# Ledger of designs, part 10: peptides against a protein of PDB entry 4Y8H

Target 1, 196 residues: chain A of PDB entry 4Y8H
Amino acid sequence: TSIMAVTFKDGVILGADSRTTTGAYIANRVTDKLTRVHDKIWCCRSGSAADTQAIADIVQYHLELYTSQYGTPSTETAASVFKELCYENKDNLTAGIIVAGYDDKNKGEVYTIPLGGSVHKLPYAIAGSGSTFIYGYCDKNFRENMSKEETVDFIKHSLSQAIKWDGSSGGVIRMVVLTAAGVERLIFYPDEYEQL

## One batch from the design tools (peptide; made by RFdiffusion4, then SolubleMPNN)

Design b2_p27_5_s1
Fold by OpenDDE base, seed 1:
Structure b2_p27_5_s1 (fold): chain B 196 residues (1-196), chain A 27 residues (1-27)
Amino acid sequence: as target 1 above (196 residues)
Amino acid sequence: MRYDASKVEPAKKFKAEQMKKVEAKFA
């Protein structure tokens, strides 16, 4: 898996590959690793497919009930729910989560929750087995307050590099853009990003 | 992302248990 989320001028963009593995083999299964937990709060998932799907479902339900009583949750609140769940159950879960969201007050925010259940707020985050190959690239090329187009390009190039080196990453690159204007899903295919 | 069939049922049980806790929190 190669996943990332990047704050930018107008909000935040999440990105992910789609490859699924089982044991020593690449599975034919395609996984959507970008998962909605609230209208403008999404997450990137890495690790166990079953574990991370369960976690995301629980958080989504939590935020639904939260909304009914308190109104729209902040991204920080969502990250806190993820953190609590991952930390309290770390002995039985294999999950790496990046939480990203947008609201008018806080704009785009990114929280990374690695295995173990710690939480870290960052301008951008990368995770998954492919992330090890792109720490240098991302550090060199990330800039704060990029445009949407610059950020899409940054994520596409980053994930392309990760996929190039990580046998556990591949397939399509999916992105979700969260801004005041709404939610936008993007998809890029191997024929395109392999040429980068 | 790794698919492990042995984790499917435990994850379902985990989800069910946690959702009850969530409901209790907002009761």
Scores: peptide ipSAE 0.786, ipTM 0.977, DockQ to the pose 0.880
Fold by OpenDDE base, seed 4:
Structure b2_p27_5_s1 (fold): chain B 196 residues (1-196), chain A 27 residues (1-27)
Amino acid sequence: as target 1 above (196 residues)
Amino acid sequence: MRYDASKVEPAKKFKAEQMKKVEAKFA
């Protein structure tokens, strides 16, 4: 898996590959690793498909009930819910989560929750087995307050590089753009990103 | 993303239990 979330001028963009593996094998299954937990709060998932799906479902439900009583939750609140689940159940879960969201007050925010259940707020985050190959690239190329287009390109190039080196990453590159204007889903196919 | 069949049932149980906890928190 190669996943990332990047804050930019107008909000935040999440990105992910779609490859699914079973043991040492590539499975004939495409996974959408970008998961909605609230209107403008999404997550990137890595690790166990079952574990991360369960976690995301629980958080989504939590935030629905939260909204009914308190109004729209902040991205920080969502990250806290993820953190508690991952930390309290760390012995039984294999989950790496990046939480990203947008609201008018805080704009785009990114929280990374690696295995173990710690939480780190960052301008951008990368995770998954493919991320190890692109730490250097991302560090060199990330800039704060990029445009939407610049950020899409940054993510596309980053994930493309991760996929080139990580056998557990591949398929399509999906992105979710979260801004004041709403939610936008993007998809890029191998024929495009492999040429980068 | 790794699919592990052995994780499916435990994850379902985990989800069900946690959903109850969530409901209780907001009751």
Scores: peptide ipSAE 0.785, ipTM 0.977, DockQ to the pose 0.879
Fold by OpenDDE base, seed 2:
Order: C-alpha cells, then structure tokens, then sequence
Structure b2_p27_5_s1 (fold): chain B 196 residues (1-196), chain A 27 residues (1-27)
C-alpha cells in the first residue's frame, strides 16, 4: 500500500493506490483505500483489509451519532476516535490510518495514526509499505500552500514512485479532494502515471 | 492492503461489539 494526504492552499487531498495482496501474492481484488467517515472527513487505510474496514465503519457510525447530538465533528475529533480504537485494541488490529478532513475553521488537516495508535498532526503524511521509497522525494518536493493542481501532481508523482518500487502497491491512483467547494474524486490509471 | 480471510470474522465481531459501545456512549 501507498497512501498519503497533503494539506494545500484550499484544503486537503488524500491519495492511495488500489493494490490488494493475499499473503505474498498480488490479488486480483482492487481496494478503495480512501474511505469516507464523514462528509468532509476521510481516511487512508493500510494494513489489514478487515481490520481497517471495521475501524472505519465504527468511526463513521460514531461520527454520525456525534453529529446528531453536537453537530459536525472536527477532523481532530475524528482522529481522536480513530486513535482511541487503534490504541485500545492494538494487540488485535493491524492498521495504519491517515485521517484527513476539511472544515471552515481549521481548513485542511492531516493526522497520521501509525501502528500502535499514536496520533500525529502533520502538514502532510505518507504511509504504507510504499511510503518507505518516497520519504526523500516527498521531503524534497512538498511545500505548503500549493495549489490544487500542484498538489495533485505532487501526490501523483509521489505515489507513482512508490508504486514503481513497492510490489505491494499498484493499480489505480485514487484521490479525494476536500475543500470548501465540496468533495471531488479523482482516478489515474497506470498508463498515465507510469510515465512520470 | 492485505486481505486475510482469517481476520474477517474477528473483525466483524469486533465491529459489532464496538458499535454497541458507541450506541451506549450516545444514549
């Protein structure tokens, strides 16, 4: 898996590959690793498909009930819910989560929750097996307050490089753009990003 | 992303249990 979320001028963009593995083998199954937990709060998932799906479902439900009583939750609140689940159940879960969201007050925010259940607020985050190959690239090329287009390109190039070197990453690159204007889903196919 | 069939049922059970806890929290 190669996943990342990047804050930018107008909000935040999440990105992910779609490859699924079974044991040491690449599965024909494709996974949408970008998962909605609230209208403008999404997450990137890595690790166990079953575990991360369960976690995301629980958080989604939590935030639904939260909203009914208190109004729209902040991204920080969502990250806290993820953190609590991952930390309190760390012995039974294999999950790496990046939480990203947008609201008018805080704009785009990114919280990374690695294995173990710690939480870190960052201007951008990368995770998954493919992330090890792109730390240097991302550090060199990330800048704050990029445009949407610059951020899409940054993510596309980053994930393309991760996929190039990580056998556990591949397929399509999906992105979700969260801004005041709404939610936009993007998809890029190998024929396009492999050329980068 | 790894698919492990052996984790499917435990994850479902985990989800069910946690969902009850969530409901109780907001009751």
Amino acid sequence: as target 1 above (196 residues)
Amino acid sequence: MRYDASKVEPAKKFKAEQMKKVEAKFA
Scores: peptide ipSAE 0.785, ipTM 0.977, DockQ to the pose 0.882
Fold by OpenDDE base, seed 3:
Structure b2_p27_5_s1 (fold): chain B 196 residues (1-196), chain A 27 residues (1-27)
Amino acid sequence: as target 1 above (196 residues)
Amino acid sequence: MRYDASKVEPAKKFKAEQMKKVEAKFA
């Protein structure tokens, strides 16, 4: 898996590959690793398909009930819910989660929750087996307050490089753009990114 | 993302239990 989320001028963009592997690292299906937990709060999932799906479903339900009583949750609140689940059940879960969201007060925010259930707020985050190949690239090329187009290109190039070197990553690159204007889903196919 | 068939049922049970806890929290 190669996943990332990047804050930019108008909000935040999540990105992910789609490859799913078995224990033998054989691709068996295409998975959407970008999961909605609230209207403008999404997550990137890495690790166990079953574990991360369960976690995301629980958080989605939590935020639904939260909304009914208190109104729209902040991205930080969502990250806290993820963190509690991952930390309290770390012995039984294999989950790496990046939480990203947008609201008018805080704009785009990114929280990374690695194995163990710690939480870190960052301008951008990368995770998954493919992330090890792109720390240098991302550090050199990330900039604050990029445009939407610049951010899409940054994510596309980053994930393309990760996929190039990580056999557990591949397929399509999906993105979700979260801004004041709403939610936008993007998809890029191998023919579009392999030559980058 | 890794698929492990042995984790499917445990994850379902985990989800069900946690959903009940969430519901109780907001009751």
Scores: peptide ipSAE 0.784, ipTM 0.977, DockQ to the pose 0.865

## One batch from the design tools (peptide; made by RFdiffusion4, then SolubleMPNN)

Design b2_p29_3_s1 (from b2_p29_3 with V17L A23D H26F R27Y)
Fold by OpenDDE base, seed 4:
Structure b2_p29_3_s1 (fold): chain B 196 residues (1-196), chain A 29 residues (1-29)
Amino acid sequence: as target 1 above (196 residues)
Amino acid sequence: AAAAAAAAAAAAAAAALRLGGADVPFYIP
């Protein structure tokens, strides 16, 4: 897996590859690793497909309940729910999650939750097996307050490089753009990103 | 008040997660 989320001028963009594996077998070429937990709060999933889906489903339920009682949750609130689930169940979970969201007060925010169930707020985060190949690229090329187009290109190039080196990453690049204007889903195919 | 509500929701969520120790056939590495 190669996943990332990047804050930018107008919000946040999540990105992911689409490969799911079982051992050496590619079980699914077009997996959606970008999961909605609230209207403008999404996550990137790495690790066990079942574990990360179960966590996301529970978070979604709790955020829906929260919304009915208190109104729209913050991205920090969502990250706290993920953190508690991942930390309290760490001995039984294989889950690496990036939480990203947009609200009018806080704008785009990114929280990374690695296997230990710690939470880290960052301007951008990368995770999954493919992330190991792109730390240097991302650190050199990330800028704060990029445009949407610059951020899409940054994610596309980053994930393209991760996929190139990581045998566990591949397929399409999916993105979710979260802004004041709404939610936008993007998809990029191998014929486009392999030439980068 | 919102922070207290968030903490209570997070604690309730942690108690609800029971993943059985079943071998997960599919991995998203």
Scores: peptide ipSAE 0.105, ipTM 0.669, DockQ to the pose 0.035
Fold by OpenDDE base, seed 2:
Structure b2_p29_3_s1 (fold): chain B 196 residues (1-196), chain A 29 residues (1-29)
Amino acid sequence: as target 1 above (196 residues)
Amino acid sequence: AAAAAAAAAAAAAAAALRLGGADVPFYIP
């Protein structure tokens, strides 16, 4: 897996590869690792497919309940719910989650939740097995307050490099753009990103 | 009030997650 979320001028963009594996086999080439937990709060999933799906479903449910009582939750609230689930179940979970969301008050925010269930607020986050290959690229090329287009390109190039080196990553690059304007889904195919 | 609501939501979520140790056949590494 290669996943990332990047804050930018107008919000946040989540990105992911689409490969799911079972041992040495590619089980699914077109997996959607970008999961909605609220209208403008999404997560990137790495680790156990089942564990991360279950966690995301529980978070979605809690955020729906929260919304009915208190209105739209913050991205921080969503990250806190993910954190508690991941931390309290850390001995039985294989889950690496990046939570990203947009609201008018806080703009785009990114929270990374690694296997231990810690939470880290960052201007951008990378995770999954492919992330190990792109730390240097991301550190060199990330800028705060990029445009949408610059951020899409940054994610596309980053994930392309991760996929190139990580046998556990591949397929399509999916993105979700979260801004004041709404939610936009993007998809990039191998023929496009492999030439970057 | 929002912090208390967030903490309550997080605590409720933690209590609800009983992940059975299911062998996860599929991994998204």
Scores: peptide ipSAE 0.110, ipTM 0.685, DockQ to the pose 0.035; fails the geometry check
Fold by OpenDDE base, seed 5:
Structure b2_p29_3_s1 (fold): chain B 196 residues (1-196), chain A 29 residues (1-29)
Amino acid sequence: as target 1 above (196 residues)
Amino acid sequence: AAAAAAAAAAAAAAAALRLGGADVPFYIP
C-alpha cells in the first residue's frame, strides 16, 4: 500500500494506490482504500483490509450519532475516535490510518495514526509499505498552500514513485479532494502515472 | 459538551471493536 494526505490552500487531498494482496497473489487490482467516515472527513487505510474496514465502519457510526446530537464533528474529533480504537485494540489490530478532513474553521487537516495507535497532526502524511521509498521525495517537494493542481501533481508523482519500488502497491491512483466546494473523486491509470 | 461527546464516542468505540481473531485473508500493506 501507498497512501498519503496533503493539506493545500483550499483544503486537503487524500491519495491511494489500489492493490490488495493475499500472500503472493494480487487479490484485487482496483481496491478503494479511501473511505468516507463523514461528508468531508475521510481516511486512507493500510494494513488488514478487514481491521481497517471495521474501524472505519465504527467511526462512521459514531460520527453519524455525534452529528445527530451535536452537529458536524471536527476532523480532530474523528482522529480522536480512530486513535482510541487503534490504541485500545493495538494488540489485535494491523491498522495504519491517515485521517483527513475539511471544515470552514480549521480548513484542511491531516492526522496520521500508525501501528500502536498514536496520533500525529501534520501538514501532510504518508503511510503504507510504499511510503518508505518516498520520504525523501516528499520532504523535498512538499510546499504549504499549493494549488489544487500542484497538489494533485505532487500526490501523483509521489505515489507513482512508491508504486515503482513497492511490489505491494499498484493499480490505479485514487484521490479525494475535500474543499468548501464539496467532495471530488479523481482516478489516474497506469499509462499516465508510470511515465512520470 | 463537545469534549464530553468526543470522549464518550471514543470510549464506546474502544468497547465495540472486539475484532474476532479471524485470519484476515486480504491485506492492503
Scores: peptide ipSAE 0.129, ipTM 0.683, DockQ to the pose 0.036; fails the geometry check
Fold by OpenDDE base, seed 3:
Structure b2_p29_3_s1 (fold): chain B 196 residues (1-196), chain A 29 residues (1-29)
Amino acid sequence: as target 1 above (196 residues)
Amino acid sequence: AAAAAAAAAAAAAAAALRLGGADVPFYIP
């Protein structure tokens, strides 16, 4: 897996590859690793497909209950729910999650929750087996307050390099753009990103 | 009030997750 989330001028963009594996085999070429937990709060999933799906479903349920009683949750609130689930069940989970969201008060925010259930707020985050190949590239090329187009290009180039080196990453690049204007889903195919 | 509600939601969520240590055939590494 290669996943990332990047804050930019107008909000946040999540990105992921689409490969799921079972041992040495590709089980699914077009997996959706970008999961909605609230209207403008999404996550990137790495690790066990079943564990990370179950966690996201539980978070979605709790955020729906929260919304009915208190109104729209913050991205920090969503990250706290993910953190408690991942930390309290760390001995029985294989889950690496990036939480990202947009609201009018806090704008775009990113929280990374690695194995063990710690939480870190960052201007951008990368995770999964493919992330090890792109730490140096991302550190050199990330800038604060990029445009939407610059941020899409940064994510596309970063994930292209991760997929090139990580045999466990591949397929399409999916993105989700979260801004004041709404939610936008993007998809990029191998013929486009492999030439970068 | 919102922080207390968030903490209560997080604690309830943590108690609800009982994933068995079953071998998951599919991995998203």
Scores: peptide ipSAE 0.112, ipTM 0.678, DockQ to the pose 0.036; fails the geometry check

Design b2_p29_3_s2 (from b2_p29_3 with A1D V17L A23T H26F R27Y)
Fold by OpenDDE base, seed 3:
Structure b2_p29_3_s2 (fold): chain B 196 residues (1-196), chain A 29 residues (1-29)
Amino acid sequence: as target 1 above (196 residues)
Amino acid sequence: DAAAAAAAAAAAAAAALRLGGATVPFYIP
């Protein structure tokens, strides 16, 4: 897996590859690793497909109940619910999660939750087996307050490089753009990103 | 919480079935 989320001028963009594996076999070529937990709060998933889907389903339910009582949750509230589930069940889960969201007060925010169930707020985050190959590239090329187009290009180039080296990553690149204007889903095919 | 653990186990089983993976664990490393 290669996943990332990047804050930019107008909000946040999540990105992921689409490969699911079973040992040495590719089980699914077009997996959706970008999961909605609220209208403008999404996550990137790495680790066990079953565990990360179960966690996201519980968080979605909790945020629906929260919304009915208190109104729209913050991205920080969503990250706290993910953190609690990942930390309390760390001995029985294989889950690496990036939480990203947009609201009018806080703008685009990113929280990373690695296997131990710690939480870290960052301007951008990378995770999964493919992320090990792109730490140096991302550190050199990330800029704060990029345009939408610059941020899409940064994610596309970063994930393309991760996929080139990580046998557990591949397929299509999916993105989700979260801004004041709404939610947009993007998809990029191998013939486009392999030439970068 | 025991209720959260039970919900997680049920959702994990449903997720494995949705992926066609009741017999073989799927991984997104």
Scores: peptide ipSAE 0.096, ipTM 0.603, DockQ to the pose 0.074
Fold by OpenDDE base, seed 1:
Structure b2_p29_3_s2 (fold): chain B 196 residues (1-196), chain A 29 residues (1-29)
Amino acid sequence: as target 1 above (196 residues)
Amino acid sequence: DAAAAAAAAAAAAAAALRLGGATVPFYIP
């Protein structure tokens, strides 16, 4: 897996590859690793497919209950719910989660939640087995307050490099753009990103 | 029964699926 989320001028973009594996077998070529937990709060999933789906479903339900009582949750609130679930169940879970969201007050925010159930707020985050190959590239090329187009390009190049070197990553690149204007889903195919 | 065995096999297969993550012995992310 290669996943990332990047804050930019107008919000946040999540990105993921689409490969799911079991041992050396490619079980699914077109997996959606970008999961909605609220209208403008999404997550990137790495680790166990079953564990990360179960966690995201519980968080989605919790945020629906929260919304009915208190109104729209912040991205920080969503990250806190993920943290509690991941930390309390850390001995039984294999889950690496990136939480990203947009609201009018806080704009685009990114929280990374690695296997231990710690939470880290960052301008951008990378995770999954493919992330090890792109730390240096991302550090050199990330800039604060990029345009949408610059951010899409940054994610596309980053994930292309991760997929190139990580046997556990591949397929299509999926993105979700979260802004004041709404939610946009993007998809890029191998024939486009393998040439980068 | 056959349905329970199929459900258990499907659950075991789902648990074996990986999206990637930390590499450990006997784990392919």
Scores: peptide ipSAE 0.047, ipTM 0.567, DockQ to the pose 0.330; fails the geometry check
Fold by OpenDDE base, seed 4:
Structure b2_p29_3_s2 (fold): chain B 196 residues (1-196), chain A 29 residues (1-29)
Amino acid sequence: as target 1 above (196 residues)
Amino acid sequence: DAAAAAAAAAAAAAAALRLGGATVPFYIP
């Protein structure tokens, strides 16, 4: 897996590859690792497919209940719910999650929740097995307050490089753009990103 | 307040999830 979330001028963009494996086999080439937990709060998933799906479903349920009583939750609130689930169940989970969201007060925010259930607020985060190959690239090329287009290109190039080196990453690059304007889903195919 | 509500929701969520040590057939590494 290669996943990332990047804050930018107008919000946040999540990105992921689409490969799911079972042992040495590619079980699914077009997996959606970008999961909605609220209208403008999403996560990137790495690790166990079942564990990360269960966590995301529980978070989504709790955020829906929260919304009915208190209104729209913050991205920090969502990250706190993920943190409690991941930390309290760490002995039984294989989950690496990036939480990202947009609201009018806080703008785009990113929280990474690595294995063990710690939480880290960052301007951008990368995770999964493919992330190990792109730390140096991301550090050199990330800038704060990029445009949407610059951020899409940064994510596309970063994930393209991760996929080139990581046998556990591949397929399509998916993105979710979270801004004041709404939610936008993007997809980029191998024929496009392999040439980068 | 919203912070107390968030903490209560997080605690409730943590209690709701208990996964066994089962092998998962599909992995997204």
Scores: peptide ipSAE 0.103, ipTM 0.688, DockQ to the pose 0.036; fails the geometry check
Fold by OpenDDE base, seed 5:
Structure b2_p29_3_s2 (fold): chain B 196 residues (1-196), chain A 29 residues (1-29)
Amino acid sequence: as target 1 above (196 residues)
Amino acid sequence: DAAAAAAAAAAAAAAALRLGGATVPFYIP
């Protein structure tokens, strides 16, 4: 897996590859690792498919209950719910999650939750087995307050490089753009990103 | 119960699937 979330001028973009594996077998080529937990709060999933799906479902349900009582949750609130689940169950979970969201007050925010259930607020995050190959590239090329187009290109190039080296990454690149204007889903195919 | 057996088999299969969080390409989950 290669996953990212990047804050930019108008909000946040999540990105992921689409490969699911069991050992050396490619079980699914078109997996959706970008999961909605609220209208403008999404996560990137890495680790166990089952564990990360179960966690995301619990968080989605919690945020629906929260919304009915208190109104729209913040991205920080969503990250806190993920953190509690991942930390309290760390001995029984294989989950690496990036939480990203947009609201009018806080704008685009990114929280990374690695194995062990710590939480880190960052301007951008990378995770999954493919992320190890792109730390240097991302550090050199990330800029704050990029345009949508610059941020899409940054994620596309970063994930393309991760996929080149990580046998657990591949397929299509999916993105979710979260802004004041709404939610947009993007997809990029190998014929485009492999040439980068 | 065939539905319970199918759900258990699906859960076991799902537990073996990995998104590659902290695994290597040859990791057996």
Scores: peptide ipSAE 0.027, ipTM 0.557, DockQ to the pose 0.317; fails the geometry check

Design b2_p29_3_s3 (from b2_p29_3, 8 letters changed)
Fold by OpenDDE base, seed 2:
Structure b2_p29_3_s3 (fold): chain B 196 residues (1-196), chain A 29 residues (1-29)
Amino acid sequence: as target 1 above (196 residues)
Amino acid sequence: SAAAAAAAAAAEALASLRLGGASVPFYIP
């Protein structure tokens, strides 16, 4: 898996490859690792497919309940719910999650929740097995307050490099753009990103 | 806080799912 979320001038963009494995084999080439938990709060999933799906479903449910009682939750609130689930169940879960969201008050925010269930707020986050190959690239090329287009390109190039070197990453690159204007889903195919 | 209460309830829900015998057929590396 290669996943990332990047804050930019107008919000946040989540990105992911689409490969899922079972053991050493590719099980699914087109997995959607970008999961909605609220209108403008999404997550990137790595680790156990079942665990992360269950976690995301629970978070979605709780955020729906939250919304009915208190209005739209913040991204921080969503991250806190994820954190609690991951931390309290860390001995029984394999889950690495990046939470990203947009609201008018806080703009784009990114929270990374690694296997231990800690939570870290960052301007951008990378995770998954493919992330190990792109720490240097991302550190060199990330800039704060990029445009949408610059951010899409940054994510596309980053994930392309991760996929190139990580046998556990591949397929399509999916992105979700969260801004004041709404939610936009993007998809990029190997024929495009492999040439970068 | 409301967030803390939601998180606690979520943790219980996850525990319940685990008890329900969730299988892990696939891995997202």
Scores: peptide ipSAE 0.141, ipTM 0.741, DockQ to the pose 0.042; fails the geometry check
Fold by OpenDDE base, seed 4:
Structure b2_p29_3_s3 (fold): chain B 196 residues (1-196), chain A 29 residues (1-29)
Amino acid sequence: as target 1 above (196 residues)
Amino acid sequence: SAAAAAAAAAAEALASLRLGGASVPFYIP
């Protein structure tokens, strides 16, 4: 897996490859690792498919309940719920989660929750087996307050590089753009990003 | 806080789901 979330001028963009494996077998080439937990709060998932899906489902439910009582939750609140789930169940979970969201007050925010259930607020985060190969690339190329187009290109190039080196990553590159304007889904195919 | 209460409830729910045997033999690398 290669996943990332990047804050930019107008919000945040999540990105992911789409390969899922079972042992040495590629079980699914077009997995959606970008999961909605609220209208403008999404997560990137790595690790156990079952664990991360269960976590995301639980978070989604609780955020919906929260919304009915208190209004739209902040991204920080969502990250706190993820953190608690991951930390309290760390002995039985294989889950690496990046939480990203947009609201008018806080704009785009990114929280990474690695194995063990710590939470870290960052301007951008990368995770998954493919992330190991692109730490240097991302550090050199990330800039704060990029445009949407610059951020899409940054994510596209970063994930393309991760996929090139990580045999556990591949398929399509999916993105979710979260801004004041709403939610936008993007997809890029191998024939396009492999040439970068 | 409301968030802490929600998180605690969610943690219990997760434990229940695992005990229920809902597992998919897939890995997101």
Scores: peptide ipSAE 0.169, ipTM 0.700, DockQ to the pose 0.042; fails the geometry check
Fold by OpenDDE base, seed 3:
Structure b2_p29_3_s3 (fold): chain B 196 residues (1-196), chain A 29 residues (1-29)
Amino acid sequence: as target 1 above (196 residues)
Amino acid sequence: SAAAAAAAAAAEALASLRLGGASVPFYIP
């Protein structure tokens, strides 16, 4: 897996590859690793498919209940719910989560929750087995307050490099753009990103 | 109700996580 989320001038963009594995084998299954938990709060998932799906479903339910009682939750609130579930169940879970969201007050925010259930707020985050190959690239090329186009290109190049080196990453690159204007889903195919 | 069904599904999901039980055939590394 190669996943990331990047804050930019107008909000935040999440990105992910689509490869799945079963044991030592690459599965011929394309997985959507970008999961909605609220209108403008999404997550990137790595680890056990079942564990991360169950966690995301519980968070989605909790945020729906929260919304009915108190109105739209913040991205920080969503990250806190993820953190609680991951930390309290850390001995029985294989889950690495990046939470990202947009609201008018806080703009784009990113929270990373690695194995063990700690939470870290960052201007951008990378995770999954492919992330180990792109820490240096991302550190060198990330800039604050990029345009949408610059941020899409940054994520596309970063994930392309991760996929190139990580045999456990590949398939399509999916992105979700969260801004004041709404939610936009993007998809990029191997013929496009492999040439970067 | 749809809300009650969602609550039951969430409770089952939480229980499955706590029990460490469901071997899913797929992993997203």
Scores: peptide ipSAE 0.206, ipTM 0.689, DockQ to the pose 0.054; fails the geometry check
Fold by OpenDDE base, seed 1:
Structure b2_p29_3_s3 (fold): chain B 196 residues (1-196), chain A 29 residues (1-29)
Amino acid sequence: as target 1 above (196 residues)
Amino acid sequence: SAAAAAAAAAAEALASLRLGGASVPFYIP
């Protein structure tokens, strides 16, 4: 897996590959690793498909209950729910999650929750087995307050490099753009990103 | 806080996952 979320001028963009494995083998199954937990709060998932799906479903449910009682939750609130689930169940879960969201007050925010259930707020985060190959690239090329187009290109190039070197990453690159204007899903196919 | 209460309630909902060592048929590394 290669996943990332990047804050930019107008919000945040999440990105992910789609490769799935079964044991030591690449599965022919494509996974959507970008999961909605609220209208403008999404997560990137790595680790156990079952574990991360269950966690995301529980978070989505609790955020809906939260909304009915208190109004729209902040991204920080969502990250806190993820953190609690991951930390309290760390001995029985294989889950690495990046939480990203947009609201008018806080703009785009990113929280990374690695294995073990710690939480870290960052201007951008990368995770998954492919992330190890792109720390240097991301550190060199990330800038605060990029445009949407610059951020899409940054994520596309980053994930392309991760996929190139990580046998456990591949397939399509998916992105979700969260801004005041709404939610936009993007998809890029191997024929495009392999040429970068 | 409301966030802390929501988080605590969510943690309890994963009790079934605490008891099962999950062999995962699919992995997203």
Scores: peptide ipSAE 0.219, ipTM 0.742, DockQ to the pose 0.042; fails the geometry check

